# Designs tried in a protein design run: peptides against a protein of PDB entry 2AZE. Part 75

Target 1, 148 residues: chain A of PDB entry 2AZE
Amino acid sequence: AQECQNLEVERQRRLERIKQKQSQLQELILQQIAFKNLVQRNRHAEQQASRPPPPNSVIHLPFIIVNTSKKTVIDCSISNDKFEYLFNFDNTFEIHDDIEVLKRMGMACGLESGSCSAEDLKMARSLVPKALEPYVTEMAQGTVGGVF
Target 2, 101 residues: chain B of PDB entry 2AZE
Amino acid sequence: GRLEGLTQDLRQLQESEQQLDHLMNICTTQLRLLSEDTDSQRLAYVTCQDLRSIADPAEQMVMVIKAPPETQLQAVDSSENFQISLKSKQGPIDVFLCPEE

## One batch from the design tools (peptide; made by RFdiffusion4, then SolubleMPNN)

Design b1_p15_2_s3 (from b1_p15_2, 5 letters changed)
Fold by OpenDDE base, seed 3:
Structure b1_p15_2_s3 (fold): chain B 148 residues (1-148), chain C 101 residues (1-101), chain A 15 residues (1-15)
Amino acid sequence: as target 1 above (148 residues)
Amino acid sequence: as target 2 above (101 residues)
Amino acid sequence: MHLVTPAPNQTFTLK
């Protein structure tokens, strides 16, 4: 009885670890798709324009964004060497990482929310190695982890 | 019996985890290759137009922060305090604003 | 399209 109980505990531990790894893998896949899609978009745009964008017109990854109402007053203090910043807001704000920005731009093809058209799914599959394509399909269908 | 069943389940879970580890390795390898590719890094950017598509500049102010690795970020968002503190140890922090159209 | 950076050693208010 005690041996069975120990194995049950181990089973639950492994299931939780697998769940965590599934989430991590999904995020990695989304990052890969979003990044490759962004690079392709920009490459095409630069080819069409026959030049790169001006240096002060783009922001390279990595970055984070902070957004708040236009009515929000922000006081900013900056150290002389720019090593320290302090922002004080008079209202709520939001912080987003670059991956979240790319997702909202549609660079992950809607895969992050299971909102993929047939064309979106085709694009997503084309941006990952062959071994990951089945998992991308499962993500789009919302069937990840169905075998567990 | 029950013991045999549990043992078999654990073996199956181990195989499943190994499959996940393999897929994760493939994915992390691809990301590393992208990070090491100079051309990809050159093309890894967003524009002010992209940022405007995420948050309407008519209603929202968008601030972009580029900070060196290991930069400490502290954020407080409560009814009593709204604050962001940044502290870098490896270099200067850059903050950008996109102008209105 | 242009990126603007705040000046160092300064306190300023965005409105």
Scores: peptide ipSAE 0.040, ipTM 0.893, DockQ to the pose 0.037
Fold by OpenDDE base, seed 4:
Structure b1_p15_2_s3 (fold): chain B 148 residues (1-148), chain C 101 residues (1-101), chain A 15 residues (1-15)
Amino acid sequence: as target 1 above (148 residues)
Amino acid sequence: as target 2 above (101 residues)
Amino acid sequence: MHLVTPAPNQTFTLK
């Protein structure tokens, strides 16, 4: 029946939308975990050192990074007011945002790559509101992807 | 019948999406709170050691760029052109390198 | 160890 066909189309549409939102939620969770974990790490480190790090030794969020081979030659031109930069490379490069850096640092507890140990999972759960803990567990288990 | 089943499925999917939206709202709220917390922002930093940990420092170099909001970034990565262009309208751009040991 | 930033109105090469 035509009505059933219409509903089936709508069903697929909703499933697709849910899938997209699931991906977005996972990213948000990872961002939250990574950020909170970073803050906690630094707080602890500063307490142990009894002082903050030197200002010129740290980079505050937000930022982006560019990485390339150490053999890559990079020519940089900077405007006088520092409003404009031009970088020319003689080989390929990569650009990553700060969240990606935090993930690579392990700040997301390996949750993003399925490398979440028991200790990592415990940490991850402790860094999110209670309502998000079940979803974190699902992420760690790789069981996210189905319909709620 | 089939119609009733599909109708029920759609209702269930709606409930699932609502739950998803709720969780997203919670998460977004947490992120906003973090962005508004002065202490958190003060502690939201990485070190040169961190930057070295994300890539083999023997093989890769890492350059950090801090740019104001709305900064335009243009990147070309092709066989004949490897370029990054930055243009800010709200302030100066800062570029950093972690010196070798 | 401190971060290094390039000077404005300059052209430089990084390796």
Scores: peptide ipSAE 0.061, ipTM 0.890, DockQ to the pose 0.037
Fold by OpenDDE base, seed 2:
Structure b1_p15_2_s3 (fold): chain B 148 residues (1-148), chain C 101 residues (1-101), chain A 15 residues (1-15)
Amino acid sequence: as target 1 above (148 residues)
Amino acid sequence: as target 2 above (101 residues)
Amino acid sequence: MHLVTPAPNQTFTLK
């Protein structure tokens, strides 16, 4: 019947929306873990050093990174007010946002790829509210995908 | 029947979505709290050593860009053109180079 | 180990 067909369409729509929200939630969790872990690391490091790092030795979030071969020639043009930049490369480059950088640093404890050690998983769980711990566990196991 | 089954499925999916929404709200709240904590923001940084760990300066040049919100970034990476364009509307853009060790 | 910033209103080439 037409009504059943309409409900099937709605069902598929909701399933897709849920899938999208699952992805969004996972990203939010990773961001939370990465940020908190970074802060914790730096706090500990500064305590051990008994001083903060030199100002010109650190970059605060947010930022993006561009990397390319050291052999790549880069021409850069900058406006006088620094509102505009133009970079021309003679070869390929990569762009990474700060979250990706943190992930590659291991700040997300390998949760992004489901490659958590027992210690990594313990750390990840410790950096999220209790209500999120089961989901973190599922992410680590690669079993996210079902409905609650 | 089929109709009853579908109706039940939709209700279950609604409940599942509500649970997801709840978890997402928890996450966004935590991120907001982190952003509002001045000490956390002070400590939210990476070092040159971190950057080198991502892309070794012995092989890769690493450039860091700090741009205001809503900055337009245009990137072309093709065999015919390799370009990055940045246009800020809210303030100056800062670019940093991480030197080799 | 210091970060280096390009100068505004200037074109430079990195090799």
Scores: peptide ipSAE 0.052, ipTM 0.891, DockQ to the pose 0.037
Fold by OpenDDE base, seed 5:
Structure b1_p15_2_s3 (fold): chain B 148 residues (1-148), chain C 101 residues (1-101), chain A 15 residues (1-15)
Amino acid sequence: as target 1 above (148 residues)
Amino acid sequence: as target 2 above (101 residues)
Amino acid sequence: MHLVTPAPNQTFTLK
């Protein structure tokens, strides 16, 4: 009885760990897809334009963004060495990392929300190694969560 | 019996976790390859058009922050105080705004 | 088009 109880505890611990790893894997997959898709898009665009974009017209990863209403007044104070910034807003703001930005741009093909068209899924699958394709499919179907 | 069943379950869970670990390793490797590829890093950028697409450009402004690793970010978003503080220890912080079109 | 960067040692208001 005690042995069984110990194994039950271990079982629960492993189940929780697996759940956590599933979430981590999903995020990694989304990052991979988003990055590769972004690079692919830009490569194609530059090839079509036969030149790279002007250096001051793009932002390279990594970055974060802050967005707020255009009506929001922002006071910014910057140290001489640019090591310190202070922003004061008169209203609410939002902060997003670059991965979230890429997702909102559609670079993750809607996989992040399980809202993939057939074309989106095809793209997503094409941007991961073969071994990850089944998991991408599961993510698209919203069927991730089972033990496999 | 119950003991045998639990033992079997644990073995199955171990195999499942190992499979997850393997997949994660594959994924991590791919991300590493991207980070090590100079051309990929050169192409890893967004445009002002992209940034405007993530929010209603008529209503929202977007400010971009590029900061060195381990930069401290403190944000307060409350009715009485709306503030962001950035402190870098490894170099200057760059803040960008997309110009009006 | 080009990105605009704030200047160091400066306080400015965006609106």
Scores: peptide ipSAE 0.191, ipTM 0.902, DockQ to the pose 0.036

Design b1_p15_2_s4 (from b1_p15_2, 5 letters changed)
Fold by OpenDDE base, seed 5:
Structure b1_p15_2_s4 (fold): chain B 148 residues (1-148), chain C 101 residues (1-101), chain A 15 residues (1-15)
Amino acid sequence: as target 1 above (148 residues)
Amino acid sequence: as target 2 above (101 residues)
Amino acid sequence: MHLKTPAPNTTITLK
């Protein structure tokens, strides 16, 4: 009786751990897809242009963005050595990391929301190792964890 | 019996977790390869057009922050205070604004 | 297009 109870507790712990790992894996997959998709997009664009973009026209990862209304007044205080910044806004703002930006750009092929067209899914699958393709398919279908 | 059933469940869960671990290892390896490839890093960039695509450029402004690792970011978004504080220990912080359209 | 970078040791009001 007590033995069974102990095993049930362990079972629950393992289930939760698996759930956490599933989430982590999904995020890793999305990052991989997004990064590779971004790189290949830019590679192709540079090939077509026969030149890289001007240095001051692009932002390399990693970065974060802050967005706010154009009507928002922002006071920006910068230390002389640029080690410290202070931004004061007169209204609300949003912060996004580069991964979120890439997702919003569609670099993750809509996989993040399970909203993949056939072409999106094809692209996503092409950007991961073969071993990960089934999981990508599951993500697209929203069937991850269906074995439990 | 119940004990046997639970034991079997745990074995199956262990196998499932091991498979997840394996897949995660594959994925992290791929990410490391990307980080170690100089050409990939050179090509890992976004444009101002990209940044404008994530928010209505007619309504929103976008500020980009590139900070060294371990930079502290403090953000307050309340009715009384709207503030972002950045403190770096490893080097200068770069802030960029995309030109207006 | 050129990205703009605020100057150090300044307080800039962005509008």
Scores: peptide ipSAE 0.072, ipTM 0.893, DockQ to the pose 0.036
Fold by OpenDDE base, seed 3:
Structure b1_p15_2_s4 (fold): chain B 148 residues (1-148), chain C 101 residues (1-101), chain A 15 residues (1-15)
Amino acid sequence: as target 1 above (148 residues)
Amino acid sequence: as target 2 above (101 residues)
Amino acid sequence: MHLKTPAPNTTITLK
C-alpha cells in the first residue's frame, strides 16, 4: 500500500514535469516559426526593393516594447553612461517582449492561439524540421498532450 | 494489479518525457543556428509599420528598449506607483520611439 | 551614479 502511494506521488510529479516541458516546447516552436517567418518576410521585401531599409527605420531583435496612452506623462532619468534608466509614469503601461510582438504581427501564423488557417498551418509546418511537424499539427488542433 | 499498473504508467511517462527532450533539443539547435547565422540576424528586425500595427501611435505611445544581456528590469504598475527601472552591466541602453506617421 | 534628465539625443525617433 505504501509502495503504491509512493508511486502515485511520483506519477503526479512526472506528469507535472511533462506539462512544464510541453509548455516550453510549444514556446520554442513558436519562437522558431516566428523568427524564420520574420527573416523570410524581410529577405523577400529587401529583394523586391533591391535595397535594405534605412538603418534608423528598423529595430533588430532582441528588444522590449513599452506602450502607454499618448496622454500619459513620462518622466525619464538617465545615467551619464546610459547604463541606468528610470521611467516614472502618471498612468498604467504595458510591457511586451519581442516574441509577443512577433506573435501579434502574425509571424507565428496564429499557431499560438490554435487559430490557423490551412495556409497558416502550411506555412508553420514549412518552417520547422520534419521531426517537429507532427507536434505543430497537434498544436493547431489543440490536441497537444493527448498521448499522455 | 495496482502496483503493476502504476509501474507501467511510470515507464510510459519516462518514454514520453524522453521524446519531449529530443524535440526540445531539435528546437534549441534550430534557434542556435539562427543566432549564429549573420545573415539571419541582419534580417531579424521589425519596422515602424510593424509597431504601428500592434499599437497605433496616434492613441498609444510606443517605446522600444534595446539593452545588453543580463540587464535588470524592474516594473511597478499599481494605482499609486507606475515605474520602470533599467540597469545594465554590459553596456548602454538605447531607447527608440516610433513616429505617428 | 548620477542620474540626469534625458537630452534630445538620448531618445531616438525612428524614421
Scores: peptide ipSAE 0.031, ipTM 0.881, DockQ to the pose 0.035
Fold by OpenDDE base, seed 4:
Structure b1_p15_2_s4 (fold): chain B 148 residues (1-148), chain C 101 residues (1-101), chain A 15 residues (1-15)
Amino acid sequence: as target 1 above (148 residues)
Amino acid sequence: as target 2 above (101 residues)
Amino acid sequence: MHLKTPAPNTTITLK
């Protein structure tokens, strides 16, 4: 009886660990899709334009975005060497990392929210190694939650 | 019996976790390869148009921060204090504003 | 279109 109880505790522990890893894997997949999709988009765009974009018109990864109301007053203090920045706002702000930006751009094909069209899913699958395709499908269907 | 069943469950969970680890390794490898590919890195960028799509500068101020690795970011967002502090150890921090026009 | 860099010790207020 005690041994069974111990094993049940261990079972729950492993289930939780698996759940955590599932979340991590999903995020990694989304990152991969988003990055590759972004690169592909830009490659195609540059080929069509026959030139790269102007240097000061693009932002290379990695980056962080801060957004706030246009009415928000921002005080910015910068050290002489630009090693330190201090921003003071008079109202709330939002911070987003580059991955979140890419997701909102649709670079993850809506997979992050289960809002994939057939075309989106096809794109997503094409941007991952074959071994990951089944998992991408499960993500799109919302069936990842189960233990495999 | 119950013991055998639980033991079998644990073995199955172990196999599942190993599969997850394998898939994660594949993903990590792919991301690393992208990081190591110069051409991919050259093409890994967003535009002001992209930023407008997520936060229109007509209504939102959009600030972009590019900082070296290991840069410390502290943010306070409370009713009485709204602050972002950045401190780099490896080099200068670049901050950009996305223009409205 | 070009990105703008805030100047040190400045106040940013967008219209």
Scores: peptide ipSAE 0.029, ipTM 0.886, DockQ to the pose 0.037; fails the geometry check
Fold by OpenDDE base, seed 1:
Structure b1_p15_2_s4 (fold): chain B 148 residues (1-148), chain C 101 residues (1-101), chain A 15 residues (1-15)
Amino acid sequence: as target 1 above (148 residues)
Amino acid sequence: as target 2 above (101 residues)
Amino acid sequence: MHLKTPAPNTTITLK
């Protein structure tokens, strides 16, 4: 009885760990798709333009963005060496990391929200190694982890 | 019995976790390869047009922050204080504003 | 679209 109880506790522990790893894997897959899709898009765009964009017109990863109302007054203090910044706002602001930006741009093909068309899914599958394709399909269907 | 059943379940879960670990290794390898590929990194950028699709400059001011690794970001967003503090240990921080047009 | 607002007194280390 005690041995069975111990094993049941262990089983639950492992199930939770697997759940965590599934979440981590899904995020990694989304990042991979988003990055590769972004690179592909930009490569095509530069080929069509026959030149890269001006250096000051693009922002390379990694980055974060801060947005606030245009009416918000921002006081910015910067150290001489630019190692330290202090922004004071008179109203609320939002912060977004680059991955979130890419997702909102559609670079993850809507896979992150289960809003993946057939064409989106085809694109997503094409941007991962073959071994990950089944998992991408499961993500699109919302069936990941169904066996646990 | 119950003991044998639980033991079998644990073995199956171990196999499942091993498969997940394998897939994660594949994925992290791909991300590493992207990080190491100079051309990919050159093409890993967004434009102001992209940022406008996220936050309309007509309504929002969009600030972009590029900071070295291990930079500390402290954000306070309360009714009495709205503040962002950035402290870098590895180099200068760059801040850009996205043009309205 | 869900907008992310940082929690008060949140410290994040950029990696």
Scores: peptide ipSAE 0.030, ipTM 0.881, DockQ to the pose 0.532

Design b1_p15_3_s1 (from b1_p15_3, 6 letters changed)
Fold by OpenDDE base, seed 1:
Structure b1_p15_3_s1 (fold): chain B 148 residues (1-148), chain C 101 residues (1-101), chain A 15 residues (1-15)
Amino acid sequence: as target 1 above (148 residues)
Amino acid sequence: as target 2 above (101 residues)
Amino acid sequence: SESILAGSIKYTYIS
């Protein structure tokens, strides 16, 4: 009886670990799709323009975005070596990392929210190795982890 | 019996986890390849137009932070304090505003 | 972010 109980505890532990890994894998897949899609978009754009964009007109990953109302007063303190910044706002702000920005740009093809069109899903599948394609399909259908 | 059933379940879960690990390794490898590809990194950028599409500078000020790896960002967003602190250990931090146009 | 390519900034949110 005690042995069975111990195994049941272990079973639950493993199930939770698997769930965590599934979440991590899904995020990694989304990142891969987003990055490759972004690169593809920009490559095409530069080919059409026959030149790269001006260096100061683009923001390379990684980056963080902070946005707030234009009416917000911001006080900024910067160390001499620019190693430290302190921003004080008189109102609320939002922070977005680059991955979130890419998702909002549609670079993950709506896969992150299960809002993939047929064309989006096709694109998403094309941006991952063959071994990951079934998982992408499951993500789009919302059926990941159904066996657990 | 029940013991045998549980043992079998654990073996099946082990196989499932191994499959996940395999897929994660594949995905991680792809990301590493991207990080090592110079052309891909050159093309890994967004534009101010992209940022305007998600946060309209006509109404919102958009600030961009470029920081070295392992930079610490602490943010406080409460009724009494609105603050962002950045601390880098590997180099200078660059902050700039995204223009409206 | 857990990305190999992005998310190099350690973020701590305090509310």
Scores: peptide ipSAE 0.105, ipTM 0.902, DockQ to the pose 0.501
Fold by OpenDDE base, seed 3:
Structure b1_p15_3_s1 (fold): chain B 148 residues (1-148), chain C 101 residues (1-101), chain A 15 residues (1-15)
Amino acid sequence: as target 1 above (148 residues)
Amino acid sequence: as target 2 above (101 residues)
Amino acid sequence: SESILAGSIKYTYIS
């Protein structure tokens, strides 16, 4: 009886760990798709323009963006060596990392929300190694975890 | 029996976790390859137009933060305090607005 | 989100 209880506790611990790893894997897949898709987009755009964009017109990864109302007053304090910044706002703000920006741009093909068209799914699959394609399909269908 | 069933379940869960680990290793390998490829990194950028598509500068101000690895960002967003703190250990931090704003 | 690319920023948000 006690042995069975111990195994049940272990079972639950393993299930929780698997859930965490599933979440991490999904995020890694989305990052891979988004990055590769971004690179392809920009490569194509530069080829069509026959030149790279002006240096001051692009923002290379990694980056973070902060957005707030244009009416928000921001007080900024910067250390002499620019190693430290302190921003004080008089109203709410939003922070988005580069990955979130890419997702909102559609670079993850809507896979992050399970909103893939047939074409989106085709693109997503083409941007991952063959071994990951089944998992991408499951993500699109909302059936992640069914294989395990 | 119950014990036998649980033992079998644990073995199956172990196999499932190993499969996940394998897939994660594939993903991290691909991402590292991207980070090590000079041409890919050159092309890994967004434009001001991209940023405008997610945050309209007519209504929102957009600040961009470029910082060295391991930079710490702490943010407080409450009714009593709205603050962002940045601390770098590996170099200067750059904060700017999109030129098209 | 956590990127494994060089230059990632550690983010802590307190609401």
Scores: peptide ipSAE 0.103, ipTM 0.899, DockQ to the pose 0.471
Fold by OpenDDE base, seed 4:
Structure b1_p15_3_s1 (fold): chain B 148 residues (1-148), chain C 101 residues (1-101), chain A 15 residues (1-15)
Amino acid sequence: as target 1 above (148 residues)
Amino acid sequence: as target 2 above (101 residues)
Amino acid sequence: SESILAGSIKYTYIS
């Protein structure tokens, strides 16, 4: 009986670990899709324009964005070497990393929210190795979470 | 019996985790390949137009932070304190607004 | 999320 109890504890431990890894894998897949899709988009755009965009018109990864109301007062303190910044706001703000920005741009094809059209899903599948395609399909269907 | 069933479950879970690990390795490998590809790095950018699409510039200001790897960002967003602190160890930090603003 | 591509910024959010 005690042995069974111990194994049940271990079972639950492993289930939780698997759940965590599933979440990590999903995020990695989304990143891969988003990055590749972004690169593809930009490559195509530059080819069509026959030139790269102006240097000051683009923001290369990685980056973080902070958005707040235009009415928000922001006080900024910067060290002389620019190694340290301190921002004080008088109202709420939002922070988004580059991955989140890409997702909101649709670079992850709506896979992150289960909002994939047939075309989106096709694109998503085309941007991952063959071994990951079934998982992409599961993500789109919302069927991820089961034990393999 | 129960013991045998649990033992089998654990073995199955182990196999499942190994499969996950394999898929994760594939995925991380792909990401590393992208990071090591100079052309991909060059093309890994967003535009101000992209940022405007996710944050209405008519009502929101968008601040962009470019910082070296391992930069620490700490944010406090509470009713009494709204603060962001940045600390870099590898180089200067650049903060700017989109040029089109 | 941690960005593998081109590095990452360590982010800590406190509410």
Scores: peptide ipSAE 0.116, ipTM 0.902, DockQ to the pose 0.462
Fold by OpenDDE base, seed 5:
Structure b1_p15_3_s1 (fold): chain B 148 residues (1-148), chain C 101 residues (1-101), chain A 15 residues (1-15)
Amino acid sequence: as target 1 above (148 residues)
Amino acid sequence: as target 2 above (101 residues)
Amino acid sequence: SESILAGSIKYTYIS
């Protein structure tokens, strides 16, 4: 009947919404882990060095990086107030945001790819509230959303 | 029957979504706490060595962009056009090469 | 993705 068909449409809509929220939650968890892990690493490093690094030697979040071949010619135009930039390249380039950089650094403990060692998983769990630990485990095992 | 089954499924999905919402709230709260912690923000940095680990400056030029929130970046990477445009509304944009490059 | 901790820089990539 039409009623059942309407409910089936609603079911599918809800399933898709849940899938989207799962993706969002996973990203939030990864960010939390990555940020806390980064802070922890740097805190420990500064303690060992007994001082913070020179200001010009570090890049604080947020940031974006652009990488290209050293042979790439780049033309840059900048507004007087530095509110606008225009870069023209003669070859391809790559853009990475800070989160991507942190992931590649291993700050998310490999959780982003579901390939965590036992120690990686232990670290990841230690960096989230207790309520999120089961979800972290599911992410590591690749079983998120298995109930749907 | 079919109707009862679908109704039950929807109730179960609602419960699952509510659980997800709860977890997301917890996670968002944690992130907000981090953003409000001055010491955490001070320690939220990477080094040029970190960047070299993902893009070796020996082979690649690494450009760093520091911009205010809500800055717009448009990138075109095609056979005929390789371009990046930046537009900020809240303040100046800082672009530099990694000092240790 | 977007950085929630310290703000975000939004960009569009067109290939």
Scores: peptide ipSAE 0.104, ipTM 0.900, DockQ to the pose 0.467

